# Peptides against a protein of PDB entry 7PB4, part 161

Target 1, 105 residues: chain A of PDB entry 7PB4
Amino acid sequence: KMLNIKEYKEKLLSTLGEFLEDHFPLPDRSVKKKKKNIQESSVNLITLHEMLEILINRLFDVPHDPYVKISDSFWPPYVELLLRNGIALRHPEDPTRIRLEAFHQ
Target 2, 218 residues: chain B of PDB entry 7PB4
Amino acid sequence: DALQMAVGYFEKGPIKASQNKDKTLEKHLKTVENVAWKNGLASEEIDILLNIALSGKFGNAVNTRILKCMIPATVISEDSVVKAVSWLCVGKCSGSTKVLFYRWLVAMFDFIDRKEQINLLYGFFFASLQDDALCPYVCHLLYLLTKKENVKPFRVRKLLDLQAKMGMQPHLQALLSLYKFFAPALISVSLPVRKKIYFKNSENLWKTALLAVKQRNR

## One batch from the design tools (peptide; made by RFdiffusion4, then SolubleMPNN)

Design b2_p12_7_s1 (from b2_p12_7, 5 letters changed)
Fold by OpenDDE base, seed 3:
Structure b2_p12_7_s1 (fold): chain B 105 residues (1-105), chain C 218 residues (1-218), chain A 12 residues (1-12)
Amino acid sequence: as target 1 above (105 residues)
Amino acid sequence: as target 2 above (218 residues)
Amino acid sequence: IEVLKEALELAK
């Protein structure tokens, strides 16, 4: 049963990955290295696929606390996309934490 | 320079100690407005001010006024638009600000230096079609952005569903006609042959300013 | 997004 769930998870992520890459790719930050010393921490943004993978893994690994902390690597449009479409839910007491909702029904 | 001081004020925020915060804000806002409508703004100034207008740092009235004066001297940076769309998704701006932004984006579309990254945001714009207030302007934007690669069966279904819900809207018909042009096999429904594509005149707010920009860049 | 929802629902 556990192996089937893992395989299904991987297949789901793979199928979603192609769709998400085609329709919701990250914008390429033209890193024009203009020399200005603004320590803009070049936070590497993760893909929507990677975000979903993190959320799904958290649900499986820690089902009693399936919330993931929103990091600077989370592109705000992706977070909003997940929340608006009922794919993710914010923690009721901590708006910086989100969980996957689709598996809790 | 008065403009640099005004932009700096909006970027850094009001210094706590000034008793006349509202007067100072109004002074700087008027400075930006005057320069923008007279000469246009540099791409760097638009980058700063556009992000401020959409970040929720100031009230809706101030944000609206800033957004209305986002008139380029020459070009708008694509990066500024990408950042702006990011702020829109965060939801710190009002619905009216979102509408105004899409109107602005359509009106200023030709002045954006590049379109490659904006085209990557196609899916986000398409998702906004469900908002009745945004739909006319988003259809116009999508009409400008749509490539053959964007025309997918699921998007066709969504547009047809929207048409079933909203009726035969001119802006939706225009977008569907473009989709049919790129992928005739996906749209079996006979679209009325509209000879004239009709979108709401989004540029009306900036008509005079846009003419001036075009004249300066000739 | 609907495809994503459908896929997630099917995972249920």
Scores: peptide ipSAE 0.051, ipTM 0.755, DockQ to the pose 0.059; fails the geometry check
Fold by OpenDDE base, seed 4:
Structure b2_p12_7_s1 (fold): chain B 105 residues (1-105), chain C 218 residues (1-218), chain A 12 residues (1-12)
Amino acid sequence: as target 1 above (105 residues)
Amino acid sequence: as target 2 above (218 residues)
Amino acid sequence: IEVLKEALELAK
C-alpha cells in the first residue's frame, strides 16, 4: 500500500511537471547584477512543480500537521493560483502557512 | 531634482517627523504627475513607482493617481511589468486598481521593451478571464499576446464556456477569432465574421500622453 | 487549473 502511494505520487508529480512547466513557467529574472546596493535578497524562486512537491511531501510525511510555511522562495502568483483554485488552503490562524486541500478526504 | 525627491519620498516612505504629511504627499504626487504628463518618466522611475502603486504601501486614492501617471518617456521595462503582476496576486490592491492596471498594460503595451517574459505569464492572464470586471481588458491583452503555441484545446473549451455564460461579448469574440485563426481545427463553431475587432478603449485615459510619447521618440 | 484539479482528484 505505501509503495503504491509513493509510485502514484511520483507519477502525479511527473505528469503535473510537464504541464506546469509549459503553462506556468517562472519568469526569467534577468538579474542584471547591476551593483545597485539594494540587497534584493537573491531569493531563489522555486517552480510551481517544486511547490506542489513540497506540499504533497508534507501531507504524506506529517499528515497531522500538513501545513507548509510560505517562504520567500514561493512566488506570490503561484500561491494565489493554488489558493484560488482550491488546490491549497491557508491555515485558519496563520496566513503564512498553507496545506494541500485536494488530498484531504 | 524635484522628481528625484518625489520618487525618493514614495520609495522610502514619509519621514515620521513631518507634521504636515498630507501636504508633503500631495506636493510630491503633483511633481510626479506634472513630469509624467509633460515629459514622461524614465524606465527606472516607472519601475519604482509602479511597484509602490501596487504594493499597498499607500491608500487607494494615491495608488490610483500614481498608476494614472505611469507614462514612459521612452520604454517600460518588462521586469517592471512582471513585478507588477506579482503584486496583483498578493491581494493588497483594490479591484479598481487591478482594472486600471490592465487598462494601463494594454495602453502601454507597445512601449514595453520586451515581451518574452510577459508571454510566460499567459496562463495567469488567461486565468483572470473569469473575473467579470477584468475580462474585457484581459481579452484585449491576450489578443496582443496570443501565439499559436498558446492555443490549446483546454483554453478553447474555457473560452467557449465563458461565452456560454456571458453571451457573445465583442472582446471574447475577438479573442476566439484569433484562436480560430491559429487553430481552425479546434474551433468547429461558426464565428460571426466581424469586420472590426472592438475592445474597450483602454487608452482613452492616456490618449494625449501617448501621442506625445510617440512624437518625442520619432 | 482544472487539469491540476483533475490530476489531484485522481491522486485521491
Scores: peptide ipSAE 0.053, ipTM 0.755, DockQ to the pose 0.059; fails the geometry check
Fold by OpenDDE base, seed 1:
Structure b2_p12_7_s1 (fold): chain B 105 residues (1-105), chain C 218 residues (1-218), chain A 12 residues (1-12)
Amino acid sequence: as target 1 above (105 residues)
Amino acid sequence: as target 2 above (218 residues)
Amino acid sequence: IEVLKEALELAK
């Protein structure tokens, strides 16, 4: 049963990966490294695929606390996309945490 | 100069010590407005001020006024638009600000230096069609952005569903007609042959300013 | 998004 779930998860992520890359790619930040001192924290943004993978993994690994903390690597449009479409939900007490909703039904 | 001081004020925030915070804010806002409407703003100034307007750093009234004066002298950086879209998703701006932004984006579309990154945001714009207040302006934006590769079966279905819900809206019909042009096999529904595509005139707010910009850049 | 939802629903 666990192996089937993992395989299914991998298949799902693989299928979603191509779709998400085609339709919701990250904008190329022309990080022109202008040298000056403003620590623009070059936080590497993760793909929507990677974000979903994190959410799915958390749901499977910690089903009693399936919430993931929103990091600086989470591109705000992706977070909003997931929330607006009911794919993810914010934690009721901590808006910095989100969970995958689709698996909680 | 006065403009640099004004932009710096908005960027760095009010220096704590000023007893007349509101008067200072108004002074700087008027400076930006005056320069923007007379001469337009440099791309760097738009980059700074546009992000400020959408970040929620200031109140809705201030943000609205800033956004209304985002008039380019020459060009708008695509990067500024990408950043702005990111801020729209953080939820710190009002619904009215979002509407105004999309109106601005449509009105200023030709002044954006590049479209490659904006085209990558196609899916996000398409998702915003579900917002009834944004839908007319998003349809117009999508009409400007849509390429053959963007026309997918699932998007056609979504547009038809929206049409079923909202009725035959002119802006939806315009977008559907473009979709049918690129992918006639995906749209079996007979669209009324409208000779003229009608979108809400988003440019009305900036009509005079846009004319002036075009005259300066001839 | 619908495809994503459908895919996620199928994962239940």
Scores: peptide ipSAE 0.055, ipTM 0.763, DockQ to the pose 0.059; fails the geometry check
Fold by OpenDDE base, seed 2:
Structure b2_p12_7_s1 (fold): chain B 105 residues (1-105), chain C 218 residues (1-218), chain A 12 residues (1-12)
Amino acid sequence: as target 1 above (105 residues)
Amino acid sequence: as target 2 above (218 residues)
Amino acid sequence: IEVLKEALELAK
């Protein structure tokens, strides 16, 4: 049963990967390195696929606390997309934490 | 330069020591407004001020006024738009600000220097169609952005579902007609042959300013 | 999004 769940998860993520890449790609940061010294911390944004993978993994690995902390690598549009469409839910007490809702119904 | 001081004020925030914070704010806001409507703003100034307007740094009234004066002298950077869309998702702006932004985006669409990155945001814009307040303006934006590769079966279904819910809205019909043009096999329904595409006049707020910009850039 | 939801629902 566990192997089947893992395989299914991998297949799901693989199938979603192409879809997410096509329809919700990250914008290319035109890093016009204008030379000004402000160390804008080049926070590397993760893909929507990677974000979902994190959420799914958390749900499977820690089902009793399936919440993931929103990091700086989480592109705000992706977070909003997941929340607005009921794919993810914010923690009731900690708005910096989200869980995958689709698996809890 | 008065404009540079004003932009700097908004960027850096109010200096704590001024007893007349509101008066200073109003002064700088008026400076930005005057320059924007008279001459337009440089792309760098729009980049800074647009971000400020959507970041929630100031109140809704101030943000609205800033956004209304995001008039380019020449061009708007696509990066500014991408950043702006990111801010819209953070949820610190009002619904009215979101509507105003989409109106602005449609009105200023031709002045955006590049569209490649904006086109990558197609899915996010499409997702905003479900917002009744945004839907007319988002349809107009999507009408401007839609390419053949964007026309997918699931999006067709969503548009038809929206039409079933909202009725045959002119803006939905316009977008559906474009979809049918690109992918006739996906839309089996007969669409009324509209001689004219009608969108809400999003540019009305900037009509005079846009005319002036076009005249200066000829 | 619907495809994503459907896929996620199917993963349940």
Scores: peptide ipSAE 0.054, ipTM 0.764, DockQ to the pose 0.088; fails the geometry check

Design b2_p12_7_s2 (from b2_p12_7, 8 letters changed)
Fold by OpenDDE base, seed 3:
Structure b2_p12_7_s2 (fold): chain B 105 residues (1-105), chain C 218 residues (1-218), chain A 12 residues (1-12)
Amino acid sequence: as target 1 above (105 residues)
Amino acid sequence: as target 2 above (218 residues)
Amino acid sequence: IDVLKEALKLAE
């Protein structure tokens, strides 16, 4: 049963990955290396696929606390997309944490 | 110069000690407005001020005024637009600011230096069609952005569903007609052959400014 | 997004 769930998860993620890459790709930050010393922390943004993978993994690994902390690697449009469409929920007491919505059939 | 001081004020924020915070703010706003409407703003200035207007750093009235004067001297950087869309999604701006931004984006579309990254945001714009206040302007934007590769069955279904809900809106019909042009097999419904595409005149707010920009860039 | 929701519903 656990192997089937893992395989299903991987298949789901793979199928979603193609869709997400086609329709919600990350913008290419042309980081023009202008030498100005502004330590703009080159925060590497993760893909929507990677974000969902993190959320799904957290739900499986820690079902009693399935919340993930929003990091600087989380592109704000992706966060909003997930929240607006009811795919994710904010923690009621900590707006910096989100969880995957449980679609209880 | 006065403009650099004004931009610096908005970027760094008000210095705590000024008793006349409101007067100083108004002075700098007027400086930006005067330069923007007279000469336009440099791409770097638009980059800074556009982000400030959408970040929620200032009140809605200030943000609205800043956004209204985002008039380019020559070009708008695509990167500025991408950053702006990111701020819109954070939800720190009012609904009216979002509407104004889309109107601005449509009005200034031809002055954006590149479209490649904006085209990558197609899905986000499309998702905003469900907002009744944004829908007319988003349809216009999508009409400008849509390529054949963007026309997918699920988007066609969503547009048809939206039409069923909202009725035959001119802006929605315009977008559907474009979709039918790119993918006639996906739209089996006979769309009324509209000879003229009608969008809300989003550029009305900037009509005089846009004419001036075009004259300067000739 | 609907596809995503449907896919997630199927995963649960």
Scores: peptide ipSAE 0.079, ipTM 0.783, DockQ to the pose 0.059
Fold by OpenDDE base, seed 1:
Structure b2_p12_7_s2 (fold): chain B 105 residues (1-105), chain C 218 residues (1-218), chain A 12 residues (1-12)
Amino acid sequence: as target 1 above (105 residues)
Amino acid sequence: as target 2 above (218 residues)
Amino acid sequence: IDVLKEALKLAE
């Protein structure tokens, strides 16, 4: 049963990957390395696919606390996209944590 | 330079020691406003100030005033727009600020130096159609951005669903007509042949300024 | 987004 869930998860993520890359790609940060000292925190943004993978993994691995802390690698538009469309939910007490919405009808 | 000092104030924040914080803020804001309306702002200044206006660093009144004076001297950097969209999603700005931003984006669209990265944000803009306050302006923006590749069956369905919910709105009809132009097979519904596309006049706030910018760049 | 929701519904 666990293997089937993992396989299903991988298949789902794979199928979603192409769709997400086509419709919700990351903008190319023209990291023009202009040398000046502003610590532009070179935070590597992750793809929406990777973000969903993290959320799904957390839901399966820790179902009692399925919340993921929003890191600097989480592009704000992606977070908002997931929240607005009911794909993810914010923790009621900690807005820095989100979970995948359980679509268990 | 007074403008540089003003921009620096907004960027670095108020120096703690000023007893007259509000007066200083107002002074710098007026400086930015005066220069913006008279000469326009450099792309770098817009980059800084636009992000500040959307970051929630200052109050809504200040943010609104900053956004209203985001008038380019020549061009707006696409990167500034991408960053701005990111800030909009952080949720520290008011709904009115979001509306104002989209109005600004439509009004200033031709002054943005490149569109490649903005086009990548198509899906995000499309998702914002569900916001009733944003919908008219987002439709206008999408009308400017839409390419054949963006017209997908699921988006057509969403637009039709929105039409069913909101009725036949002129801005929605305009976007649907464009979709039908690119992909006639996806839209079986007879759209009224409107000779004129009507969007809300988002440019009204900047009409005089835009005319001045166009005159300077001729 | 609907596709995502549907896909996620199927995953649960």
Scores: peptide ipSAE 0.081, ipTM 0.807, DockQ to the pose 0.059
Fold by OpenDDE base, seed 4:
Structure b2_p12_7_s2 (fold): chain B 105 residues (1-105), chain C 218 residues (1-218), chain A 12 residues (1-12)
Amino acid sequence: as target 1 above (105 residues)
Amino acid sequence: as target 2 above (218 residues)
Amino acid sequence: IDVLKEALKLAE
């Protein structure tokens, strides 16, 4: 049963990956390296697929505290997309933490 | 330069020691407004000020005034727009600021230097159609951005569902008409041929400014 | 998004 859940998870993530890449790609920050000191901290943004993988893994690994802290690698539009569509929920007391919505009846 | 001092004030924030914080703020805001409406702003100045207006660093009244004077001298960087969209998602700006931003984006669309990265944001703009306050302006933006590759079955379904909920709104009808043009097989519903496309933002706040920009860049 | 929700419902 656990093996089937992992395989299903991987298959689901793979199928979603193509859709997410096509419709919600990261914008190429043409960081023109022009030297001006705008400390735009080259924060490496993760893909929406990677973000979902983190959320799903947390739900399975730590079901009693399934919340993930929003890092600088989380692109704000992705966070908003997940929250607006009911895919993720904010922690009621800590807005910097989000969890995957449990769709289990 | 007075403009550089004003931009620097907004970027670095008020120096703690000034008892007259409000007067200083107003002075710098007026400087930015005067230069923007008279000559336009450089792309770098717009980059700085646009992000400040959406970051929640200042109050809604100040943010609104800054957005209203985001008038380019020549071009707006698409990177500024991408960053701005990111700030909109952080939720530190008011609903009225979001509406004003989309109005600005539509009004200034032709002055954005490149569209490639903005086109990648198509899915996010499309998701914003669910906001009733934004919907008319987002439809107008999507009307400008939509390419054949963006017209997908799931988006057609979403637009038809939205039309069923809101009725045959002129801005939705315009976008659906464009979708039908690109992919007639995906839209089986007969759309009334409207001779006149109507968007709410046809009367924009920047009409005079846009004419001046076009005249300077000829 | 509906596909995402459906996929997530199936994954849980």
Scores: peptide ipSAE 0.089, ipTM 0.805, DockQ to the pose 0.059; fails the geometry check
Fold by OpenDDE base, seed 5:
Structure b2_p12_7_s2 (fold): chain B 105 residues (1-105), chain C 218 residues (1-218), chain A 12 residues (1-12)
Amino acid sequence: as target 1 above (105 residues)
Amino acid sequence: as target 2 above (218 residues)
Amino acid sequence: IDVLKEALKLAE
């Protein structure tokens, strides 16, 4: 049963990956390395696929606390997309934490 | 330069010691407004000020005034627009600011230097169609951005569902007509042949300024 | 997005 869940998870993530890459790609940060020393913390943004993977993994690994802290690697448009469409929910007391919505009603 | 000082004020924030913070703010805001409407702003100035207007650093009244004067001297950087869209999604700006931004984006669309990255944001704009306040302006933006590769069955279904909910809106009909043009097999519904595509005049706020920009750049 | 929701519903 556990093996089936992992395989199913991988298949879901793979199928979603292509769709997400096609329709919600990260904008190419033309990091014009203009050398000016402003430590623009080159925070490496993760893909929507990677973000969903993190959320799904947390739900499966820690079902009693399925919330993930929003990091600087989370592109705000992705966070908003997930929240607006009911794919993710904010923690009621901590707006910096989100979870995957359990669609099993 | 007075403009540089004004931009610097907005970028760095108010220096703590000024007793008359409101007067200083108003002075700098008027400076930006005056230059923007007379000469337009450089792409770098727009980059800075646009992000400030959408970041929630200042109050809604200030943000609205800044956004209204985002008039280019020549071009707007695509990167500025991408950053702006990111700020819109952070939720620190008002609904009215979001509407104003989309109106601005449509009005200034031709002055954006490149469209490749904006086209990648197509899915995000399409998702915003569900917002009733944004829908007319987003339809107009999508009308400008839509290519054949963007016309997918799931998007057609979403547009038809939206039409069923909202009725036959002129802006939605315009977008559907474009979709039918690119992919006639996906839209079985007979769309009324509207000879005139009608979008809300989002440009009205900047009409005079846009004419001036076009005249300076001939 | 509906496809995403459906896919996520199937994953639970």
Scores: peptide ipSAE 0.093, ipTM 0.807, DockQ to the pose 0.060

